# Designs tried in a protein design run: peptides against a protein of PDB entry 6PSE. Part 19

Target 1, 78 residues: chain A of PDB entry 6PSE
Amino acid sequence: PSEEEEYARLVMEAQPEWLRAEVKRLSHELAETTREKIQAAEYGLAVLEEKHQLKLQFEELEVDYEAIRSEMEQLKEA

## One batch from the design tools (peptide; aimed at target 1 E42)

Design b2_p16_5_s4 (made by RFdiffusion4, then SolubleMPNN; from b2_p16_5, 9 letters changed)
Fold by OpenDDE base, seed 2:
Structure b2_p16_5_s4 (fold): chain B 78 residues (1-78), chain C 78 residues (1-78), chain A 16 residues (1-16)
Amino acid sequence: as target 1 above (78 residues)
Amino acid sequence: as target 1 above (78 residues)
Amino acid sequence: AEEREIEERLREIAAE
């Protein structure tokens, strides 16, 4: 039997004391995991913003670079 | 009483049938929350990699830009 | 488009 099936049987045959303890355990793990998922998501959003800012800086530099490159090219052709 | 205290009392006084249902509910929510946590982490890592690649491109362009800028500056000073 | 989709999904996850 799979671990899931064994766990299901355990829950079915468990005494109230075990069930209460399991509810407490699962509630705790859920709370922790929820905090972790929120933190991970917030971190991802922060990185996206950083990437966006970097992209803007890159595009600005490209404009400046092309301006100088073009000026240099024109001078060489004259 | 707080919602937490009320929930705690509910768990203490609950019948086995309710407790089993609660274990099932919490297990389901934990599984979903865990998947979301992992997904958020994976997205964050992917964005970090993209940001890293962009940073490398930016730094390369900065080098090229400074080279041309310096050349132009020297020509103007001559 | 991909970035926007990721952003939307991350916001959904963060909102529980």
Scores: peptide ipSAE 0.503, ipTM 0.867, DockQ to the pose 0.688
OpenDDE base, seeds 1, 3, 4, 5: peptide ipSAE 0.495, 0.501, 0.496, 0.496; ipTM 0.866, 0.867, 0.867, 0.866

Design b2_p16_6 (made by RFdiffusion4)
Pose (drawn by RFdiffusion4):
Structure b2_p16_6 (pose): chain A 78 residues (1-78), chain B 68 residues (1-68), chain P 16 residues (1-16)
Amino acid sequence: as target 1 above (78 residues)
Amino acid sequence: LVMEAQPEWLRAEVKRLSHELAETTREKIQAAEYGLAVLEEKHQLKLQFEELEVDYEAIRSEMEQLKE
Amino acid sequence: DAERRAFFESILAEAE
């Protein structure tokens, strides 16, 4: 029997004391995973924002580069 | 009376939590894998930005060298 | 990026 069918048998045939403990155990597991899930989403938003700021800083540097480059090309007529 | 024959509710709770835990895990993993992708994207962009900085300095100094 | 942001914001809205 696989671990899945063994567990299914346990839930449908175990005593209430065991069922209560499993409810309790899963409640802790869910609370912790919900916490991890939330932190992962916050981490995503943070690095998404960092990336956004970096993109703007990059496009700003592109404009400054073009301005200097444009002036140099003009000067090569001298 | 004996509504105490209620292992059926506990069994319903085990199943409910088991499913919620599974979906929460999928969401967590999915969220983590997205976070890693953004880090990879930011890394590529940071490398490109530092390249542009160097090139920018190269032609800021190459000009100014235009000195008369 | 908009889809990823919306996904992360949806997780935080559900936690509220």

Design b2_p16_6_s1 (made by RFdiffusion4, then SolubleMPNN; from b2_p16_6, 5 letters changed)
Fold by OpenDDE base, seed 1:
Structure b2_p16_6_s1 (fold): chain B 78 residues (1-78), chain C 78 residues (1-78), chain A 16 residues (1-16)
Amino acid sequence: as target 1 above (78 residues)
Amino acid sequence: as target 1 above (78 residues)
Amino acid sequence: MEEIRAFFERILAEAA
């Protein structure tokens, strides 16, 4: 039998006291996991914003670089 | 009474059939929330990697830009 | 990238 099947059987045969304790345990784990999920999402959005700002800076530098490169090329051709 | 207090009372007064159903519900929600947490972490790492690669490209371009800028400045001073 | 953003925003919206 799988662990899932064994757990299902345990729940079916359990007394109210065990079931109440299990509800409490699961509620606690759900609360913790939910908090961690939210924190991960917040962090992810922050990194996305940082990446976006970096991309803007990169694109600005590309423009400046191409301007100087073009000027340098013109000087060499003259 | 708070919702938390009302829920606690419900759990204490509940019959085994309700408790088993609640264990099933909470187990399902925990599984879903856990999956979402993991996915959020995976996405976060992916974005971090993209940001890192972008930063490397940016730093390389900065080096190239400074080289050309310095060369241009030398030409102007000559 | 937009898919990732949408995913994070959905998570936060559900929590609010």
Scores: peptide ipSAE 0.635, ipTM 0.873, DockQ to the pose 0.975
OpenDDE base, seeds 2, 3, 4, 5: peptide ipSAE 0.634, 0.634, 0.634, 0.633; ipTM 0.873, 0.873, 0.874, 0.873

Design b2_p16_6_s2 (made by RFdiffusion4, then SolubleMPNN; from b2_p16_6, 7 letters changed)
Fold by OpenDDE base, seed 2:
Structure b2_p16_6_s2 (fold): chain B 78 residues (1-78), chain C 78 residues (1-78), chain A 16 residues (1-16)
Amino acid sequence: as target 1 above (78 residues)
Amino acid sequence: as target 1 above (78 residues)
Amino acid sequence: MEEIRAFFQAILEEAA
């Protein structure tokens, strides 16, 4: 039998005391996992914002670069 | 009483059938939440990688820009 | 990127 099937059997045959303990365990794990999920999302959004800001800076620099490049080219042609 | 206290009381007074159902519910939610957490982590890493690549491109452009700027300045001084 | 943002935002909205 798979571990899942064995676990299912355990739950089906378990006494109330074990079941209460399992509820407590699962509740705790769920709370922790939920917290971690939220933290991951918050961090992800922060990184997205940072990336966006960097993109804006990059685009500004591209404009400045092209301006200077163009000016330089004009000077060379004269 | 807080919701947590009420829930705790419910668990303490619950019949085995309810407890088994609760274990099943919590197990399901934990599995889903875990999947989402993992997905969030994966997305976060992807964004970080993209940000890193953008940073590299930005730094390359900065070098090129400074080179042209310096050359332009030299030409103006002459 | 938008998909990722939406995913993160959905998580936070659900938690709120």
Scores: peptide ipSAE 0.594, ipTM 0.871, DockQ to the pose 0.969
OpenDDE base, seeds 1, 3, 4, 5: peptide ipSAE 0.592, 0.593, 0.594, 0.592; ipTM 0.871, 0.871, 0.872, 0.871

Design b2_p16_6_s3 (made by RFdiffusion4, then SolubleMPNN; from b2_p16_6, 7 letters changed)
Fold by OpenDDE base, seed 3:
Structure b2_p16_6_s3 (fold): chain B 78 residues (1-78), chain C 78 residues (1-78), chain A 16 residues (1-16)
Amino acid sequence: as target 1 above (78 residues)
Amino acid sequence: as target 1 above (78 residues)
Amino acid sequence: MEEIRKFFEEILEEAK
């Protein structure tokens, strides 16, 4: 039998005291995992925003660079 | 009483059938939340890498821009 | 990027 099947059997045959303890354990793990998930999402959004701002700055610099590059090229050709 | 306290009381007074169902419910939610947490972490790392690459490109462009800007400024001053 | 953004936003929305 798989671990999942064995666990299922254990739950089916368990006494109320064990079941209550298992509910408590799972509730705690769920709370922790939920907190971690939320933190990951918050951090992810923050990084996305930083990346977006950096992209805007990069594009602005590209425009400025191309302007000067073009001017310089024209001067060299003349 | 808080919702947490009310839930705790419910668990303490619950029958085995309810407790087994609750274990199943919590196990399912934990599995889903864990999957989402992992995916959030993976996405976060991917965005960080993209941001890093963009930063490198930006810094390279800054160097190139300053070089041309300086050359142009010198030409204007001469 | 939009896909990732939406994923994070959904997580935060469901947590509220």
Scores: peptide ipSAE 0.607, ipTM 0.871, DockQ to the pose 0.973
OpenDDE base, seeds 1, 2, 4, 5: peptide ipSAE 0.604, 0.605, 0.596, 0.604; ipTM 0.870, 0.870, 0.871, 0.871

Design b2_p16_6_s4 (made by RFdiffusion4, then SolubleMPNN; from b2_p16_6, 8 letters changed)
Fold by OpenDDE base, seed 1:
Structure b2_p16_6_s4 (fold): chain B 78 residues (1-78), chain C 78 residues (1-78), chain A 16 residues (1-16)
Amino acid sequence: as target 1 above (78 residues)
Amino acid sequence: as target 1 above (78 residues)
Amino acid sequence: MEEIEAFFKKILEEAK
């Protein structure tokens, strides 16, 4: 039998005291996992914002670079 | 009484059938939340990698920009 | 990128 099937059988045959303990355990794990999920999302958004700012800086530099490149080209062609 | 206290009382007074159903419910929610947490972590890593690549490109452009700037300065001073 | 952002925002909205 699979672990899942074994667990299911355990739940079916368990006494109320075990079931209450299992509810408590699962509730705790759910709370922790939920917090971790939220933290991951918050961090992800922060990184996205940082990436966005970096992209803006990059695009600005590209504009400046092309301006100088163009000027240099003109000077060398003269 | 708080919702938490009310829930705790419910668990304490619940019949085995309710408890088994609650275990099933919590297990399902935990599984879903876990999958979402993992997905969030994976997305976070992906964004970090993209940010890293962008930073490398930015730094390369900075080097090129300074090279041209320096050359331009020399030409104008001559 | 937009999909990722939407995913993160969804998680945070559900947490509220």
Scores: peptide ipSAE 0.623, ipTM 0.871, DockQ to the pose 0.974
OpenDDE base, seeds 2, 3, 4, 5: peptide ipSAE 0.614, 0.622, 0.622, 0.614; ipTM 0.872, 0.872, 0.872, 0.871

Design b2_p16_7 (made by RFdiffusion4)
Pose (drawn by RFdiffusion4):
Structure b2_p16_7 (pose): chain A 78 residues (1-78), chain B 68 residues (1-68), chain P 16 residues (1-16)
Amino acid sequence: as target 1 above (78 residues)
Amino acid sequence: LVMEAQPEWLRAEVKRLSHELAETTREKIQAAEYGLAVLEEKHQLKLQFEELEVDYEAIRSEMEQLKE
Amino acid sequence: PTDEERRAFFEKILSE
């Protein structure tokens, strides 16, 4: 029997004391995973923002580069 | 009376939590995998930005060298 | 996924 069918049998045939402990165990597991899930989403928003700021800082540098480059090309007529 | 024949509710709770835990895990993993992708993207962009900085310095110095 | 989609996915998780 696979671990899945063994567990299914355990839930449908175990005593209430065991069922209560499993409810309790899963409640802790869910609370912890919910915490991890939330931190992962916050991490995503933070790095998404960092990336956004970096993109702006990059496009700003592109403009400054073009301005100097444009002036140099003009000067090569001298 | 003996509504105490209620292992059926506990069994319903085990199943409910088991499913919620599974979906929460999927959402967590999915969220983590997205976070890694943004880091990879930011890494490529940081590398490109530092390249542009060097090129920018190269032609800021090449000009100014235009000196008369 | 796009950044907009990723942001909306993370905001959905935090709104739950």

Design b2_p16_7_s1 (made by RFdiffusion4, then SolubleMPNN; from b2_p16_7, 5 letters changed)
Fold by OpenDDE base, seed 4:
Structure b2_p16_7_s1 (fold): chain B 78 residues (1-78), chain C 78 residues (1-78), chain A 16 residues (1-16)
Amino acid sequence: as target 1 above (78 residues)
Amino acid sequence: as target 1 above (78 residues)
Amino acid sequence: MSDEEIRAFFEEILAE
């Protein structure tokens, strides 16, 4: 049987004491996983913002670079 | 009492049928939350990689820009 | 996915 089927059978055959312990375990894991999910989302938003700021800086530098490059090219062509 | 204390009391007083249903509910929520956490992490990594690539491009452009800027400055000083 | 779609995904998580 699959692990899922075996677990389902265990739950069906379990005594109340085991079931209460399992509820506690699952509740704890759910709380931790939820916290980690939230943290991942917060981190993701921060990285998105950093990337956006970097993109703006890059675009500014591109403008400045093209200005100087164009000036240098004009001097070579003259 | 806090919601946590009320829930704890409910679990302590619950019948096996309720406990089995709760294990199933929590297992389902944990699976979904885990999937969302993993997806959030994957997206976060993708953004990090994009930011890293952008940073490399930015640094390359900075080098090129400083080279041209320096050449232009030398021409002005000559 | 676009950055906008990724942003929306993260914001949805944080809105829970």
Scores: peptide ipSAE 0.662, ipTM 0.876, DockQ to the pose 0.944
OpenDDE base, seeds 1, 2, 3, 5: peptide ipSAE 0.661, 0.662, 0.661, 0.661; ipTM 0.875, 0.875, 0.875, 0.875

Design b2_p16_7_s2 (made by RFdiffusion4, then SolubleMPNN; from b2_p16_7, 5 letters changed; failed a check: a repeat of another design)
Amino acid sequence: MSDEEIRAFFEAILAE

Design b2_p16_7_s3 (made by RFdiffusion4, then SolubleMPNN; from b2_p16_7, 7 letters changed)
Fold by OpenDDE base, seed 3:
Parts: structure tokens; sequence; C-alpha cells
Structure b2_p16_7_s3 (fold): chain B 78 residues (1-78), chain C 78 residues (1-78), chain A 16 residues (1-16)
């Protein structure tokens, strides 16, 4: 039998005391995993915003760079 | 009583059939939440890598920009 | 995934 089938059998044959303990265990793990999921999402959004701001700064610098490059090229061609 | 205290009471007084159903429900929610947590972490890492590459490109452009700016300033002062 | 799709995914998690 697979681990999943074996676990399912355990749940079917378990006494109420074991089942209550398993509900408590699963509830705790779910709460922790949910908190970690939320934290990962918050962090991901922060990094996205930082990347966006960096992209804007990069695009501004590209404009300034091309302006100076063009002026320099014109001076070298004269 | 709080919702948590009320839920705890329900678990204490529940019959085995309800407890087995609750184990199944919690197991399903935990599996889904775990999958979402992992996916959120993977996306967060991908954005971090993209931000890092963008930062490297920005720093390279800053070096090139300062070189041209300095050369242009010297030409204007002569 | 685009940044917009990733953002939407994170926002969906936070909206739960």
Amino acid sequence: as target 1 above (78 residues)
Amino acid sequence: as target 1 above (78 residues)
Amino acid sequence: MSDEEIEAFFQAILAE
C-alpha cells in the first residue's frame, strides 16, 4: 500500500483520542503554513516594487546617457 | 467564548465520524496551502534574480555614463 | 510569468 493508503487506513481505524490529537496537529501546521504563505507574498510584493523603482531609474539614466553620447559624437565628428 | 474556544469545545465533544471528516478537510487545506506557499517562494526568488540582473546592468551604465560625463566636462573646460 | 501575473498571485494570497 502507498503511504497515502496507509494513512487513510490509520484514520479509519483510529480511536477518538488519536483523531483529536491529529486535528490539533493539522490545525497547528495549517496555521503556520498559512502565516509563511502570507509572509512570502508580502516579501514578493516588496521585491516587485523595488525592481520597478530600479527599472525607472535605469530608464532615466539611459535617456541621460544617450543625450551625452550623442553630444559627444557630434563634437568628435566636427 | 472566542471562536477558538468554541472550536476547541466542538473537537472535544465531536463523534469519530466528525473527527475523521475534519482530519480529511484539514489535510486537504494543508496540502493546498503548502503548494501555494512553495509557489510564492519560487516566484519571489525569480523576481529577486531579475532585480539583481537589472541592478548589475544599472551599475554598468552608471560607470559608462560617468566616463562620458567626465570627458565632456573636460572638453567644456578647455 | 509576467510581473503583473506574479503580483496578481501575491495579491490573491493577501486577499484570502
Scores: peptide ipSAE 0.660, ipTM 0.875, DockQ to the pose 0.947
OpenDDE base, seeds 1, 2, 4, 5: peptide ipSAE 0.659, 0.659, 0.659, 0.658; ipTM 0.874, 0.875, 0.876, 0.874

Design b2_p16_7_s4 (made by RFdiffusion4, then SolubleMPNN; from b2_p16_7, 6 letters changed)
Fold by OpenDDE base, seed 3:
Structure b2_p16_7_s4 (fold): chain B 78 residues (1-78), chain C 78 residues (1-78), chain A 16 residues (1-16)
Amino acid sequence: as target 1 above (78 residues)
Amino acid sequence: as target 1 above (78 residues)
Amino acid sequence: MSDEEIRAFFQAILAE
């Protein structure tokens, strides 16, 4: 039998005291995991925004760089 | 009483059939939440890596830009 | 996934 099948059997045959303890354990783990999931999502959105702003700055610098490069090239050709 | 206190009382007074159903519910939610947390972490890490690479490219362009700017300034002052 | 898809995924989590 799989671990899942064994666990299912355990739950089916368990006494109320074990079941209450298991509910408490699972509730705690769910709360922690939910908090971690939310934190990961918040962090992910922040990094996405930072990346976007950095991309805009990069594109602006590329424009400025090409302007100076072109001017310099024209001076060399004259 | 808080919702947490009411829930705690419910668990304490519940019959085995309710407790088994609650274990099943919580196990399912924990599995789903865990999967979502992992996926969020993976996406966050990927975006971080992309941002880091973009930052390196930006810094390289800044160096090249300042080199040309300095050369152009020297030519204007001569 | 695109950045837009990733953003939507994170926003969906926070909307729960």
Scores: peptide ipSAE 0.669, ipTM 0.876, DockQ to the pose 0.938
OpenDDE base, seeds 1, 2, 4, 5: peptide ipSAE 0.667, 0.668, 0.668, 0.667; ipTM 0.875, 0.876, 0.877, 0.876

Design b2_p16_8 (made by RFdiffusion4)
Pose (drawn by RFdiffusion4):
Structure b2_p16_8 (pose): chain A 78 residues (1-78), chain B 68 residues (1-68), chain P 16 residues (1-16)
Amino acid sequence: as target 1 above (78 residues)
Amino acid sequence: LVMEAQPEWLRAEVKRLSHELAETTREKIQAAEYGLAVLEEKHQLKLQFEELEVDYEAIRSEMEQLKE
Amino acid sequence: TAELERLQRLAEALDE
């Protein structure tokens, strides 16, 4: 029997004391995973923002580069 | 009276939590894999930004060298 | 990932 069917049998045939403990165990597991899920989403928003700021800082540098480059090309007529 | 024959509710709770836990885990993993992708994207962009900085200094100094 | 697949298989067994 696989672990899955063994567990299914356990839930449908175990005593209430065991069922209560499993409810309790899963409640802790779910609370912890919900906490991890939330932190992962916050981490995503943070890196997403960092990336956004970096993109703007990059495009700003592109403009400054073009301005200097444009003036140099003009000067090569001298 | 003996509504105490209620292992059925506990069994319903085990199943409900087991499913919620599974979906929460998927959401967590999906969220983590996305976070890693943004880090990888940011890394590529940081490398490109530092390249542009160097090129920018290269032609700021090459000009100014235009000196008369 | 493996732990999620295990949890999904346990939830599926309970649906059966």

Design b2_p16_8_s1 (made by RFdiffusion4, then SolubleMPNN; from b2_p16_8, 8 letters changed)
Fold by OpenDDE base, seed 2:
Structure b2_p16_8_s1 (fold): chain B 78 residues (1-78), chain C 78 residues (1-78), chain A 16 residues (1-16)
Amino acid sequence: as target 1 above (78 residues)
Amino acid sequence: as target 1 above (78 residues)
Amino acid sequence: MARLEALEARAEALER
């Protein structure tokens, strides 16, 4: 039998004391996993914001670059 | 009483049928939350990689910009 | 969960 089937059988045959302990265990793990999920989301958001700022800086530099390039081209053609 | 205290009392007084259902519920939520955590982590990594690529592009443009700026400065001073 | 939803909303806004 698969681990899942064995676990399901255990749950079906378990006494209340075991079930209460399992509820407690699962609740704890769920809480921890939820916190970790939130942390991962917060990290992703932070990186996204950094990327966005970098993109703005890049676009600004690109504009400045094209301005200088154009000016230099005009000076060379004169 | 806090929600946590009420829940704890419910678990203590619950019948096996309720406890089994609760184990099933919590197991399901844990599985879903775990998948979501992994997804969030993967997303964060993807954004980080994109940011890194953008940074490289920015640095390259900055080098090009400084080169043109310097050349133009030299031409104007001549 | 409300905090997570807020983060997701902000992320979606930045991705536009």
Scores: peptide ipSAE 0.278, ipTM 0.847, DockQ to the pose 0.032
OpenDDE base, seeds 1, 3, 4, 5: peptide ipSAE 0.276, 0.275, 0.247, 0.237; ipTM 0.846, 0.846, 0.842, 0.838

Design b2_p16_8_s2 (made by RFdiffusion4, then SolubleMPNN; from b2_p16_8, 7 letters changed)
Fold by OpenDDE base, seed 3:
Structure b2_p16_8_s2 (fold): chain B 78 residues (1-78), chain C 78 residues (1-78), chain A 16 residues (1-16)
Amino acid sequence: as target 1 above (78 residues)
Amino acid sequence: as target 1 above (78 residues)
Amino acid sequence: SAELARLEAIAAALDA
């Protein structure tokens, strides 16, 4: 049988004391995993906001660059 | 009592059938939360890589901009 | 993006 099937059998045949301990274990793991999920989401959001700000700065610089490039081209041609 | 204390009491006094159901519920929630955590982490990493690439492009443009700006300044002063 | 919305929802749940 698979690990999953073996675990299912264990749960089915377990005494109440083991089941209570397993509920406690799973509750703890769920709490920790939930915290980690939220932290990962917050980090991702922060990085995304930073990327967005950087993109705005980049676009502003592109505009300024094109302006100077155009002016330079005109001066060279004259 | 707090919600946590009430839940703890429920687990302590519950019949094996309820405990088995709770193990199943918690296992399912843990699996889903774990998947969500991984997805959030993967997204965060992807955004971080995109931000890094954008930063490199920005820095390259800054160099080019300063070069043109300097050349333009020299032409205007001459 | 849909993924951004998902992350924001998760973050909001933490602060709720």
Scores: peptide ipSAE 0.171, ipTM 0.828, DockQ to the pose 0.052
OpenDDE base, seeds 1, 2, 4, 5: peptide ipSAE 0.158, 0.134, 0.130, 0.135; ipTM 0.824, 0.821, 0.819, 0.821

Design b2_p16_8_s3 (made by RFdiffusion4, then SolubleMPNN; from b2_p16_8, 10 letters changed)
Fold by OpenDDE base, seed 3:
Structure b2_p16_8_s3 (fold): chain B 78 residues (1-78), chain C 78 residues (1-78), chain A 16 residues (1-16)
Amino acid sequence: as target 1 above (78 residues)
Amino acid sequence: as target 1 above (78 residues)
Amino acid sequence: MERLRELERRAAALEA
């Protein structure tokens, strides 16, 4: 039998005391995992915002660079 | 009573059939939340890698920009 | 859940 089938059998044959303990365990793990999920999402968003700001700065620098490059090229051709 | 205290009372007073259903529900939610946590972590890592690559490109452009700016300034001072 | 959904919406907006 698979681990899942064995676990299902345990739940089916379990006494109320074991079931209450299992509900408590699962509730705790769910709360922790939910907190970790939110934390991961918040971190991802923070990095995304930083990347977006960096991209804006990069695009501004590209414009300035092309302006100077073009002026320099014109001076060399004269 | 808090929602947590009310839930705790429900678990204490529940019949085995309700408890088995609750174990099943919590197991499902835990599995789903775990998958979502992993997905959020993977997304955050991907964005971090993209930001890092963008930063390297920005730093390279900044070096090139300063080189041209300096050359242009010298030409204007001569 | 609401906080997570808000984060997902903001992320989607930044990804354009």
Scores: peptide ipSAE 0.300, ipTM 0.848, DockQ to the pose 0.032
OpenDDE base, seeds 1, 2, 4, 5: peptide ipSAE 0.264, 0.279, 0.262, 0.265; ipTM 0.843, 0.845, 0.843, 0.845

Design b2_p16_8_s4 (made by RFdiffusion4, then SolubleMPNN; from b2_p16_8, 8 letters changed)
Fold by OpenDDE base, seed 2:
Structure b2_p16_8_s4 (fold): chain B 78 residues (1-78), chain C 78 residues (1-78), chain A 16 residues (1-16)
Amino acid sequence: as target 1 above (78 residues)
Amino acid sequence: as target 1 above (78 residues)
Amino acid sequence: MEELERLEAIARALEA
């Protein structure tokens, strides 16, 4: 039998004391995993914000670059 | 009593049938939350990679910009 | 760069 099938049988045959302990265990793990999920999401958001700021800076620099490039081209053609 | 205290009492007084159902519920939620955590982490990593690539592009443009700026300055001073 | 590496490490740890 698979581990999942074995676990399912264990749950079905378990005494209340074991079941209560398992509920406690799973509740704890769920809480921890939830915190970790939220943390991961928060980090992702922070990076997105940083990326957005960098994108804005990049676009500003592109504008400045094209302005200078164009000016230089005009001066060379004169 | 807090919701946590009430839940704890419920678990302590619950019949096996309820406890088995709760184990099943929590197991399912844990699995889902785990998948979501992994997804959030993967997303964060992808954004980090994109940010890194953008940073490289920005730095390249800065080099090009400074080169043109310097050349322009030299030409104007001559 | 250093902050990026730290965040990447955290992301990898969460995926493992």
Scores: peptide ipSAE 0.128, ipTM 0.818, DockQ to the pose 0.035
OpenDDE base, seeds 1, 3, 4, 5: peptide ipSAE 0.112, 0.121, 0.124, 0.109; ipTM 0.817, 0.819, 0.819, 0.817

## One batch from the design tools (peptide; aimed at target 1 V47)

Design b2_p17_1 (made by RFdiffusion4)
Pose (drawn by RFdiffusion4):
Structure b2_p17_1 (pose): chain A 78 residues (1-78), chain B 68 residues (1-68), chain P 17 residues (1-17)
Amino acid sequence: as target 1 above (78 residues)
Amino acid sequence: LVMEAQPEWLRAEVKRLSHELAETTREKIQAAEYGLAVLEEKHQLKLQFEELEVDYEAIRSEMEQLKE
Amino acid sequence: SEEEIMAEFEEAKAERE
């Protein structure tokens, strides 16, 4: 019997004391995973923002580079 | 009376939590693997930005060298 | 694979902190 069918038999045939403990155990597991899920989403928003700021800083540097480059090309007529 | 024959509710609770835990885990993993992708994208972009900085310095100094 | 993803993610988060 697989671990899944063994567990299914345990839930449908175990005593209430065991069922209460499993409810309690899963409640802790869910609370912890919900905490981890939330932190992962926050981490995503943070790095997404960092990436956004970096993109702007990059496009700003592109403009400053073009301005100098444009001037230099003009100067090579001298 | 004996509504105490209620292991059926506990069994319903075990199943409900087991499903919620599974979806929460998928959402968590999915959120983590997206976070890693952004880090990878940011890394590529940081490398490109530092390249542009060097090139920018290269032609800021090559000009100004235009000196008369 | 899911465990590797979580390991890598927690390592990247610790490095960032």

Design b2_p17_1_s2 (made by RFdiffusion4, then SolubleMPNN; from b2_p17_1, 9 letters changed)
Fold by OpenDDE base, seed 3:
Structure b2_p17_1_s2 (fold): chain B 78 residues (1-78), chain C 78 residues (1-78), chain A 17 residues (1-17)
Amino acid sequence: as target 1 above (78 residues)
Amino acid sequence: as target 1 above (78 residues)
Amino acid sequence: RDEEILRRFREAREEEE
């Protein structure tokens, strides 16, 4: 049998004491996993903000670069 | 009583049928939350990679900009 | 706070996709 089928059988045959312990275990794991999900989301948001700031800086530099490039091109053509 | 205390009482007083249903519910929520955690982590990694590529492009543009700036400065000083 | 973080994350992800 698969581990899932074995687990399902265990749950069906389990005494109330085991079931209560399993509820406690699952509740704890759910809480931890939820915390980790939130932390991952926070990290993603932070990186996204950093990327956004970098993109703005990049676009500003592109404007400055094109300005100097254009001036340089004009000087070379003269 | 807090919701947590009320829930704890419910678990202690629950019949096996309810406990089995609760194990099933918690297992499902844990699976979903785990999936969402992984998705959040994958998103963070994707954004991080995009930021890294953008940073490389920015640094290349900085080099090009400084090259033109330096050349322009030399031309103006001559 | 946690719900707000998740909300902002979902919105940001939707904007980037």
Scores: peptide ipSAE 0.417, ipTM 0.863, DockQ to the pose 0.962
OpenDDE base, seeds 1, 2, 4, 5: peptide ipSAE 0.414, 0.414, 0.416, 0.416; ipTM 0.862, 0.862, 0.863, 0.862

